# Designs tried in a protein design run: peptides against a protein of PDB entry 4ASU. Part 228

Target 1, 270 residues: chain A of PDB entry 4ASU
Amino acid sequence: ATLKDITRRLKSIKNIQKITKSMKMVAAAKYARAERELKPARVYGVGSLALYEKADIKTPEDKKKHLIIGVSSDRGLCGAIHSSVAKQMKSEAANLAAAGKEVKIIGVGDKIRSILHRTHSDQFLVTFKEVGRRPPTFGDASVIALELLNSGYEFDEGSIIFNRFRSVISYKTEEKPIFSLDTISSAESMSIYDDIDADVLRNYQEYSLANIIYYSLKESTTSEQSARMTAMDNASKNASEMIDKLTLTFNRTRQAVITKELIEIISGAA
Target 2, 83 residues: chain B of PDB entry 4ASU
Amino acid sequence: FTFASPTQVFFNSANVRQVDVPTQTGAFGILAAHVPTLQVLRPGLVVVHAEDGTTSKYFVSSGSVTVNADSSVQLLAEEAVTL

## One batch from the design tools (peptide; made by RFdiffusion4, then SolubleMPNN)

Design b2_p23_2_s2 (from b2_p23_2, 11 letters changed)
Fold by OpenDDE base, seed 4:
Parts: structure tokens; C-alpha cells; sequence
Structure b2_p23_2_s2 (fold): chain B 270 residues (1-270), chain C 83 residues (1-83), chain A 23 residues (1-23)
């Protein structure tokens, strides 16, 4: 490579490093906010899931319609955040299909669709876009919940798949159950909840769905921002190392050029 | 007893004496070992009676309340404010 | 004040990240 080529590459990598550093800082700020907002959201979401855990709601085997909700975002450059969710979605879909279930998919965030479009396009009901630019609100979750309920797909049970935040360096892709109103109403384990009005139960389920979606979004967002921060940090370090290597190459090349020029001058060849 | 909104936690697995909740079917008091039930909240007053005799009041907009067989209670309000 | 808080938060997070990577 010529000195000019190396210089151009150095400049390019330095610019990339500036961008990645900036993105790291932005991700860090968003992470800090997300982590703070996750604390109450987790209590809220876990509280919503408590019924399902304690009641041990089971879907009869004759019920075949299963909904998978994958939760991520539209935004890349966050490591394996999207691929982890997609991988688990694929696995779950395959397992359910093998069990004779009908599987439909909802993607929260465009990245899910982008990953699964070729292989699972026929299973997608809807993809929610414009996710991840702003922190998710309960309103956003409610909109998603409402859209799901109004989609006309009468699922029996479902799975919401998202990345649960563990620490700034760790997340885990998890699955939580969602149930249709009919499934909850017919569950034997719900018999202990006496004299529940049908309208009450319907409303309860609507809140439950919104609550779980909200929780999943908050977990996902926190995980994503932390992963992005890490990814940008790694990118910045890699850029730094490349800059160092190229600088050494530049210096060696420069010395070689100078030596050649000196020889040419001394020899009278130029 | 857990009482939270999406943005704020008021009680997290706390022991309380009684919680009065406004439901669509009417206000009721949740005591220790209350029978399992599911209800939805209407806008109104939540009153938490602590074991120490203190009473806290909250206004809630909407949401749900769950009383489980194990006597755990989840009060989840869309919006809630301390009064 | 908000900018300073954000700065501090970022620095703390970066420190924590560094510590966890060294762990």
C-alpha cells in the first residue's frame, strides 16, 4: 500500500472511532435511563406474570393456535441482541410445529422481520416498526396489545420472547407465556378464583397483556442499550488497535520510501 | 403485597394489614388470607393499612388487582399517585 | 445540571464496564 493509501485508511478508521465513541456515549446515557426505568417496570411486569406462574395455567393439547411475540427493536449495532431473540423464536416455532401447533409471529421491532422474513414470512401477522428510538412507554405497549387483540388471530396461548437484563455485560433471552381469554377462563387451575365476571376477566387480560409487553420492552431496551454500549466500546478498541498497526505500517513504509529516495539521490538514478 | 405502576413502586412484597381497592364491581378490602380473586380497578382511592397502624392513601386510574391462593396480592395501576 | 448528571452517569457506567471486563 502506498503512503497515500495508508493515510486515507488511517483517516477513515479515526473517523469511525470517533463515531463509535460517540455512539458509546449515547448508548451509555440511554442505558442509564433504561436501567433506572427498568426497576419499577420489572416489579410491575413480574407482578403481572405472578398469576400465570402461581396458577400454572395449562393449555389443552387440542388447542393448536400459538402466537410468538418477538421483542427487539429497529436499531442495529448491539451485538447478538436481535439474533438471540430470533434464534429462540425459530426454535420455539419449530418445536411448536413439531407438536402440531399452528404458529403465528408478531415482531416488535423491524429487526425481527429482517432476520426471519425469508424463512418465516408466511407466519408473520404484523411487525411493529419505529421501536427503539425512544424509550418504550406503557402507551406503546397498550397499542401493541390492542393491535394484537384486534388482529383477528384467535390464539390459544402464546410466547413473548425478549432479552432479560441481568447486568451491564449480560442478558438472557427468555420466554414468558401469554394466554387467551378463553384459555384462562377454561383453565382448571383458575377454579380457585371464584365468581370472576367475564367482563372483568376480559379487561384483566387486556391489562395483563399490555403489562407483559411493557415489561418485555423495558427489559429488551435495557439489554439492547447495554449491549450496544459494549459493542461500541469494542469497536472503538478495535479501531484503536488498527490505527496503531497502520501507524506502524505507515512509518515503515515511509522509511522505506525515504531510503529508496536517498539511494536514488546518492546513486544519481533520479 | 405488591403495588406498582409502570413507573413507580409503592410496595414490593410487603406485609400489610389491609388494602382497600376501588374495583369496577365495587370497593373491597383485601385482608390477610383473602380468597383468591381477580379484579380490575376503576379510578379511585386505594388505602393501604400497614401493620404498624399507619394508613397510606393513593389515587389510581385503572389497572388490575390479583389476590392469589398464597395470599400474595398484586395491585397494578396504570397510573398512581400518593395523596 | 442534567448534562452533568449524564456525564457522571456515563463515567460511572464506563468504570463499571471496565471493572467487569477485568473481572
Amino acid sequence: as target 1 above (270 residues)
Amino acid sequence: as target 2 above (83 residues)
Amino acid sequence: EREEELRRAREELLRKLAEERAA
Scores: peptide ipSAE 0.000, ipTM 0.824, DockQ to the pose 0.015
Fold by OpenDDE base, seed 3:
Structure b2_p23_2_s2 (fold): chain B 270 residues (1-270), chain C 83 residues (1-83), chain A 23 residues (1-23)
Amino acid sequence: as target 1 above (270 residues)
Amino acid sequence: as target 2 above (83 residues)
Amino acid sequence: EREEELRRAREELLRKLAEERAA
């Protein structure tokens, strides 16, 4: 490589490093906000799941329609955030199919569709786009819940799959159950709940779905921003190492060029 | 007893004496060992009676309340403010 | 304005990374 080539490459990598550092700072700011907003959202979301955990709602084996909701975003450069969710979705879909269930998929965020469309296009009902540009609100979750309920697909049971935030350096892909109104209404374990009006139960279930979606979005967002921050930090470090290597190469090449020029002068072969 | 909105937590696994909630069928009080039930909130006043006799008041917009067999209660409001 | 700057930066990053891999 000529000195000019090395210099050009150095300039390019330095520019990349500047960009990755900037993106790291942006991700850090978004992470800090997301983590603060996740604290109450987690209490709220876990509270909404308490009924299903305590009632131990079981779907009869003869019920075959299962819905998978994958929660992610539209944005890349965040490590394995999207692939982790997609992997879990694939595994769940395969297991359910093996059990003789009909599986339909909803994607929250365009990246889910991007990963799964080729292999699971026939199973997709809808994909929600424009996710991840702004922090998710309860209004956003309500819109998603409403669209799902009005989709015309009558599922019996479902799963919502998302990345749960653990720490700035760790997330875990998790699954939480969702149930249809019919499944809840017919569940034997619900018999202990006294005199529940059908309209009340319907409205309750709508809130429950919105609550769970909201919770999942908040967990996903926090995990994503943290992962992006880490990814950009790693990219910046890698760029730094490359700069150091190229600088050494530049110095060696420069010395070689000087030596060659001196030899040409001394030999009169110029 | 857990009482939260999407953006704020008021009570997290607390012990309370009584919670008065506004529901679509009317206001009712949740006492210790209340029978399991599910209700939907209407806009109105929530009153929390602590064991020490302290009373706290909140305004809620909409949401849900769950009373479980283990006496745990989840009050989840879309919007809530302290009065 | 900040969102647009970030979008531009991301696009530039992706372009530069692609160029570096092709080189």
Scores: peptide ipSAE 0.000, ipTM 0.821, DockQ to the pose 0.014
Fold by OpenDDE base, seed 1:
Structure b2_p23_2_s2 (fold): chain B 270 residues (1-270), chain C 83 residues (1-83), chain A 23 residues (1-23)
Amino acid sequence: as target 1 above (270 residues)
Amino acid sequence: as target 2 above (83 residues)
Amino acid sequence: EREEELRRAREELLRKLAEERAA
């Protein structure tokens, strides 16, 4: 490579490094906000899941309709955030199919659809787009919950799959159960709850679904911003290493050129 | 006893004497060892009676309340403010 | 080998950045 070629490459990599550093700072700011907002959201969401955990609601084996909700976003450059959710969705879908269940999929965020469209297009009911530009609100979750309930798909049981935030350097893809109104109402373990009007239970379920979706979105967002910050940091470090290597190559090449010129002068070949 | 909105936590696994909640079926007090129940909140006043005798009041918009067999209570409001 | 890995990573990043700008 000529000195000119090396210089051009150096300039390009330096520009990339500037971009990745800037993106890191943006991700860091969004992460800090997301983490603060996750604290109450986690208490709220875990509280909503408490009924299902404590009641130990089981779906009869004869019920075959299963819904998978994958939660991520529309935005890339966040490491394995989307692929992790998609991988678990694929695994869950395969396991359910092997058990003879009918599986339908809802994607929250366009990236899930992008990954799974070719292999699971027939299983997709709906994909919610425009996720990740702004922090998710309870209103957003309510809209998703309402759309799901109005989708016309009468599922018996479902699962919501999302990345749970652990730390700035760690997330874990997790699954939480969702149940249909019929499944909840027919569950033997629910018999201990007195004076549950059908209308009350329906409304309760709607809130529960919205709550769980909201919780999943907050966990996902925090995990995503953290992962993006890490990814941009890694990219910046990689760029730095490349700059160092190319700089060394440039210096060596320059020295070789100078040496050649000196030899030509001394030899009189000019 | 857990009382939270999506954006704020008021009580997290706290021990309380009584919680008065506004439900669609009517306002009722949740005491220790209350029978398990599920209710939906209507807009109204929540009153929390702490073990130390402190009473706190909140306005809630909508949401749910769950009383479990283990005496745990989850009060989840879409919006809630301290009064 | 490490240089090739870095090159691939760079190309992938550039592609992803271009896709995000186009979206």
Scores: peptide ipSAE 0.000, ipTM 0.808, DockQ to the pose 0.013
Fold by OpenDDE base, seed 5:
Structure b2_p23_2_s2 (fold): chain B 270 residues (1-270), chain C 83 residues (1-83), chain A 23 residues (1-23)
Amino acid sequence: as target 1 above (270 residues)
Amino acid sequence: as target 2 above (83 residues)
Amino acid sequence: EREEELRRAREELLRKLAEERAA
């Protein structure tokens, strides 16, 4: 490589390093906010899921329609955040299909569609885009829930798959159940709630779905920002190491050129 | 007893004496060993009676309340403010 | 922008549902 080539490469990597450092800082700020907002969101979301855990709602085996909601975002450069969700979605879809279930998929965030479109295009109902640029709000979750419930798709049971935040360095892909109104209404374990008005139960389920979606979005966002921060930090470090290596190469090459020129002068061969 | 909105937690697995909630079917008080029920909140006043006798008031917009068989309660409001 | 994306998503969902009902 010529000195010119090395210099050009150095300049390019230095620019990349600047970008990755900037992105790290942006991700860090977003992470800090997301982590703060996740605290109440988790209590809220876990509270909403408490019924399903305590009531041990079961879907009859003869019910075959299963909905998978994958939660991620539109934005890349966050490590395995999207692929982790997609992997679990694929696994779940395959398991359900093997069990004779009809599987449909909803993607929250364009990255889910990007990963699964080729293999699961026929199973995709809808993808919600413009996720991840701004922090998700309860309003966003409510809109998604409403669109799903009003879509006319009558699922029996569903799964929402998202990355749960553990720490700044760790997340875990989780699955939470989603139940249709009919499934909840017909569940034997819900017999202790039999005096509940049908309209009340319907409305309750709407809130429950919105709550779970909101919770999943908050967990996903926090996990994503943390992962992006880490990814950008790693990229910046890798760039730094490459700069050091190229600098050494530059210095060696420069000395070699000088030496060659000196030899040519001394030998009179020019 | 858990009482939260998407953005704020008021009570997290706390022991309380009584919670008065505004529901679409009417306001009711949740006492110890209340029968399991699911209700939807209407805009109105929530009153939490703590074991120490302290009473706290909140305004809620919409949401849900769950009373489980194990006497756990989840009050989840879309919006809530302390009064 | 968000409203437009939601509209598009809804239209996509409705289309997919219609296709399933026709099959």
Scores: peptide ipSAE 0.022, ipTM 0.857, DockQ to the pose 0.056; fails the geometry check

Design b2_p23_2_s3 (from b2_p23_2, 11 letters changed)
Fold by OpenDDE base, seed 4:
Structure b2_p23_2_s3 (fold): chain B 270 residues (1-270), chain C 83 residues (1-83), chain A 23 residues (1-23)
Amino acid sequence: as target 1 above (270 residues)
Amino acid sequence: as target 2 above (83 residues)
Amino acid sequence: SREEELRKKREELLAKLEEARAA
């Protein structure tokens, strides 16, 4: 490589490093906010799931319609955030299919569709785009919930798959259950609950769905921002190492060029 | 007893004496060992009576309340403010 | 003279080489 080539490459990598460093800072800020907002969201979401955990709602085997909601975002450069969710979705879909269930998929965030489109396009009901630019709100979750309920797909049970935040360096892809109104109303374990008005139960379920989606979005966002921060940090470090290597190469090449020129002068060939 | 909105936690697994909630079917008082039930909140006043005798008042917009067999209660409001 | 030019170039290159070694 010529000195000019090395210099050009150095300049390019330095620019990349600046970009990745900037992105790291942005991700860090978003992470800090997301983590703060996750605290109440987790209490809220876990509270919403308490019924399902305590009642141990089971879907009858004759019920065949299953909905998978994958939660991620539109934006890349966050490590395995999207692929982890997609992998879990694929696994779940395969398991359900093997069990004779009909599976439909909702993607929250365009990346889910991007990963699964080739293999699961026929199973997709809807993909929600424009996820990840701004922190998710309860309103966003409500919109998703409403769209799901209005999709016309009468699922019996479902799974919401998302990355749960553990720490700045750790997340875990998890699955939480979603149940249809019919499944909840018919569950034997629900018999201990006093006579619940059908309208009340319907409304309750709508809130529950919105709540769990909101929770999943908050977990996902926090995980994503943390992962992006780490990814950008790694990219910045890698760029730094490359800059160092190229700088050494530049210096060696420069010395070689000068030496060659000296030899040419001494030999009279120049 | 857990009482939270999407953005704020008021009580997290706390022991309380009584919680008064505004439900669509009417006012409902949750005491210790209340029978399991599910309700939907209407806009109104939530009153939490703590074991120490303190009373806290909140306005909620909507949401849900769950009383489980184990006496755990989840009050989840879409919006809630301290009064 | 060509010799003087070559000498100057040599000195210049030697200086550059020293600079490059010091970096």
Scores: peptide ipSAE 0.089, ipTM 0.831, DockQ to the pose 0.004
Fold by OpenDDE base, seed 2:
Structure b2_p23_2_s3 (fold): chain B 270 residues (1-270), chain C 83 residues (1-83), chain A 23 residues (1-23)
Amino acid sequence: as target 1 above (270 residues)
Amino acid sequence: as target 2 above (83 residues)
Amino acid sequence: SREEELRKKREELLAKLEEARAA
């Protein structure tokens, strides 16, 4: 490579480093906010799931309709955040299909569609876009829940798959159950709640769905911002290393050019 | 007893004497060993009676309340404010 | 004059090389 080529590459990489550093700072700010907002969201979401855990709700084997909700965002440059969710979704879908279940998929965030559309297009009900530009609100979750409930797909049970935040350097893709009104109302383990009005139960399930979606969004957002921060940090470090290497190459090349010119002068060729 | 909104936690697995909640079917009090039930909240007053005799009041919007067989209670309001 | 010019150029290049090695 010529000195000019190396210089151009150096400039390009330095610009990339500036961009990644800036993105890291933005991600860090968003992460800090997300982590703070995740604390109450966990209590709220885990509280909503308490019934299902305590009642140990079982879906009869003859019930075949299963819904998978994958939760991520529209935004890239966050490591394996989207691919991890998609991988889990694929695995779950395959397992359910092998068990003779009908599987439908909802993607929260456009990245789910981007990854799975080619292979699972027939299973997609809907993809919610414009996720990740702003922190998710309960209103957002409610809209998603309402649209799901009004989709016309009468699932028996489902799974919501999202990245649970562990630490700034760790997340885990996890699954939580969702149940239809019919499944809850017919569950034997719910017999202790037998005097519950049908309208009350319907409304309760609407809140439950919104609650778990909200919770999953908050976990996902925190995980994503943390992962993005890490990714941008790594990118910045890689850029730095490349700059160092190219700088050495530049210096060596410059020396070689000078040496060549000296030889030409000595030999009388120039 | 857990009482939370999406943005704030008021009680997290706490022991309380009684919780009065406004439901769509009417207000009722949740005491120790209350029968298991599921209810939905209407806008109104929540009153938490602590074991030490203190009383806290909250205004809630919509939401849900769950009373389990193990006496655990989850009060989840969409919006809640301390009064 | 040509020899002098070449000598000067050589000296300049040697100086540049030394600077480049020091970097």
Scores: peptide ipSAE 0.074, ipTM 0.825, DockQ to the pose 0.004
Fold by OpenDDE base, seed 5:
Formats: sequence, structure tokens, C-alpha cells
Structure b2_p23_2_s3 (fold): chain B 270 residues (1-270), chain C 83 residues (1-83), chain A 23 residues (1-23)
Amino acid sequence: as target 1 above (270 residues)
Amino acid sequence: as target 2 above (83 residues)
Amino acid sequence: SREEELRKKREELLAKLEEARAA
């Protein structure tokens, strides 16, 4: 490569480094906010899941309709955040199919659809876009819940798959169960709650679904911002290493050019 | 007893004496060893009676309340404010 | 003279080479 080529490449990589550093800072700010907002959201969401954990709701084997909700976002450059969710969705879908169940998929965030479109396009009910630009609100979760309930797909049970935040350096893809109103109403383990009005139970289920979705969004967002911060840091470091390598190459090439010119002058070949 | 909104936690696995909740079917008090039930909240006042004798009042919008067989309670309001 | 010009160019290039080795 000519000195000019190396210089151009150096300039390009330096610009990339500036961009990644800036993105890291933005991600850091969003992460800090997300982490603060996750604390109450986790209590709220885990509280909503407590019924299902304690009641140990079992879906009869003859019930075959299963819904998978994958939770991520529209935005890339966050490491394995999207692929982790997609991988677990694929695994779950395959396991359910092997068990003879019908599987439908809802994607929260465009990236899930982008990853799964080729292999699972026929299983998608809906994809929610415009996720990740702003922090998710309970209103957002309610919209998703409502859309799901109004989708016309009468699932028996489902799974919501999302990245649970562990720490700034760690997340874990988790699965939580969701149940249809019919499944909850018919569950033997719910017999201790028998005096519940059907309308009350319906409303309760709607809140429960919204609560769980909200929780998953908050976990996902926090995990994503943390992962993005890490990814941008790694990109910045990689750029730095490349700059160092290219700088050495530039210096060596410059020396070689000068040496060549000297030889030409000495040899009289000019 | 857990009482939270999406944005704020008021009680997290706390022991309380009694919680009065506004439900669609009417306001009721949750005492120790209350029978398991599920209810939906209506806008109104939540009153938490702590074991130490303190009483806290909250206004809630909508949401749910769960009383489990193990006497655990989850009060989850869409919006809640301290009064 | 052409020889003097070549000598000057050589000295200039040698100086540049030393600078490049020192970076």
C-alpha cells in the first residue's frame, strides 16, 4: 500500500474510533437510566409472575397452541443481545414443534424479525417496531399486551423470552411463562381462587400480561444498553490497535520510500 | 406484602398487619391468613397498616391484587402515589 | 554542478531517513 493509502485508512479508522467512543458514552447514559428504572420494574414484574409460580399452572398435554414472545429492540451494535434471544426462540420453537405443538411468534423489536424471517416467517403473528429509541413505558407494554390479546390467536400457553440483566458485564436470556385466560381459568391449581368473577379474572390476566411484558422490556433494555456500551468499548479498542499497527506500517513504508530514492540517486538511475 | 407500581416500590416482601384495597367489587381488608383471592383495583385509597402500628395511605389508579395461599400479597398498581 | 545537486539531495534524504527512524 502507498503512503497515501495508509494515511487514508488511518483517517478512516480514527473517525470510526471517535464514533464508537461517542456511542459508548450515549449507551452509558442510557444504561444508567435503564438500571435505575429496572429496580422498581423488576419488583413489579416479579410480583406479577408470583401467581403463576405459586399456582404452578399446568397446561394439559392436549393443548397444542403455544405463543413465543421474543423481546429485544430495533437497534444493533449491542453484541449478542438479539442473537441470544433469537437462538432461544429457535430452540424453544423446535422443541415445541417436536412435541407436536403449534407455535406462533411475536417479535418485540425489528431485529428479531430480521434474524428469524428466513426460517420462521410463517410463524410470525406480528412484529412490534420502534422499540429501543426511547425507554419503554408501561403504556408501551399495554399496547403490546392488547395487540396480543386481540390478535385472534387463541394460544393455550406461551413463553416470553428476554435478556435478564445481571450486571454491567452479564445478562442471561430467560424464559417466563404466559398463560391464556382459558388455561388459567381451567387450571386445577387455581381452585383455591374459585370465587373469582370471570370478568375480574379477565381483567387480571390483561394486567398480568402487560406487567410481564413491561418487566421484560425493562430487563431487555438494561441488558441491551450495557451490552452496547461493552461492544462500543471493544470496537474503540480494536480501532486503537489497528491505528497502532497502521502507524508502524506507515513509518516502515516511509523509510522504504526514502531508501529507494537514495538508491536511485546513488546509482544514477534517475 | 409487595406493593409497587411500574416506577416505584412502596413495599417489598414486607410484613404488614393489614392492607385495605379498593377493588372493583368493593374495598376490602387483607388480614393475616386471608383466603386466596385475585382482584382488580379501582381508583381509590390503599391503606397499609404496618406491624409497628404506623399507617400509610396511598392513592392508586388501576391494577391488581393477589392474595396467595402462603399469605403473600402482591399489590400492583399502574399508578400509585403516597398521600 | 549536477554533482553538487545530487550531493545536496542525498544529504536531505539522509536527514529525512533519520527523522523517519526516530518516529
Scores: peptide ipSAE 0.080, ipTM 0.828, DockQ to the pose 0.004
Fold by OpenDDE base, seed 1:
Structure b2_p23_2_s3 (fold): chain B 270 residues (1-270), chain C 83 residues (1-83), chain A 23 residues (1-23)
Amino acid sequence: as target 1 above (270 residues)
Amino acid sequence: as target 2 above (83 residues)
Amino acid sequence: SREEELRKKREELLAKLEEARAA
């Protein structure tokens, strides 16, 4: 490689490093906010799931309609965040199909659709786009819940799949159950709850759905920002290593060129 | 007893004497060992009676309250403020 | 003279080489 080629490559990599460092800082700021907002959201969301866990709501085997909600975002450069959710969705869909269930899919974030559109396009009910630029709000979750309830798809049970935040360096793709009003109403375990009006139960289920979606969005956002920060850090480090290698090569090449010119002058060949 | 909004936690697995909640069918008090129930909240006043005799008041918007068989209580409001 | 030019060029290249080795 000529000195000119090496110089051009060095300049390009240095520019990439600058961009990745900047993106790292932006991701870090968003992560810090997301982590702070996740603390109360987790208490709130886990509280919403408590009823279903304690009541041990079971769906009868004859019920065949299952809804899968995948939660991620529209934005890339965050490692395996989207692929992890998509992989879990594929696995769940395959298992349910093998069990004779009808499966429909909702995607929160465009990246899920981008990954699954070729193989699962017929199963998609709706994809929510423009996710990830702003922190999710309870209002956003409520809109998603409302759209789901108004979709006309009368599911019996469902699964919400999202990345749960563990630490700045770790997330885990998890699944939480969602239930239809009919499934909740018919559950034997709900008999212990005193004199629940049908309207009350309906309203409760709607709030619960919104709550769970909100929780999943907050977990997903925190995981994503953390993963992006890590990805950009890794990219910056890789660029740094390449810069060091190319700099050494440049110096060696420059010395060789100068030496060659000196020899030519001494030999009278210039 | 857990009392939270999406953005704030007021009580997290705390022991309380009584919680008064505003529901669509009326206000009722949740005591220790209350029978399992679930209700939806109407906008109104929540009063938490601590074991030490202190009382705290909150205004809540919509939400839900659940009393489970194990006597755990989940009060979840869309919005809540201390009064 | 051609010889003087070559001498100057040699001195310049030697200086550049020293700079390159110090970097």
Scores: peptide ipSAE 0.093, ipTM 0.817, DockQ to the pose 0.004

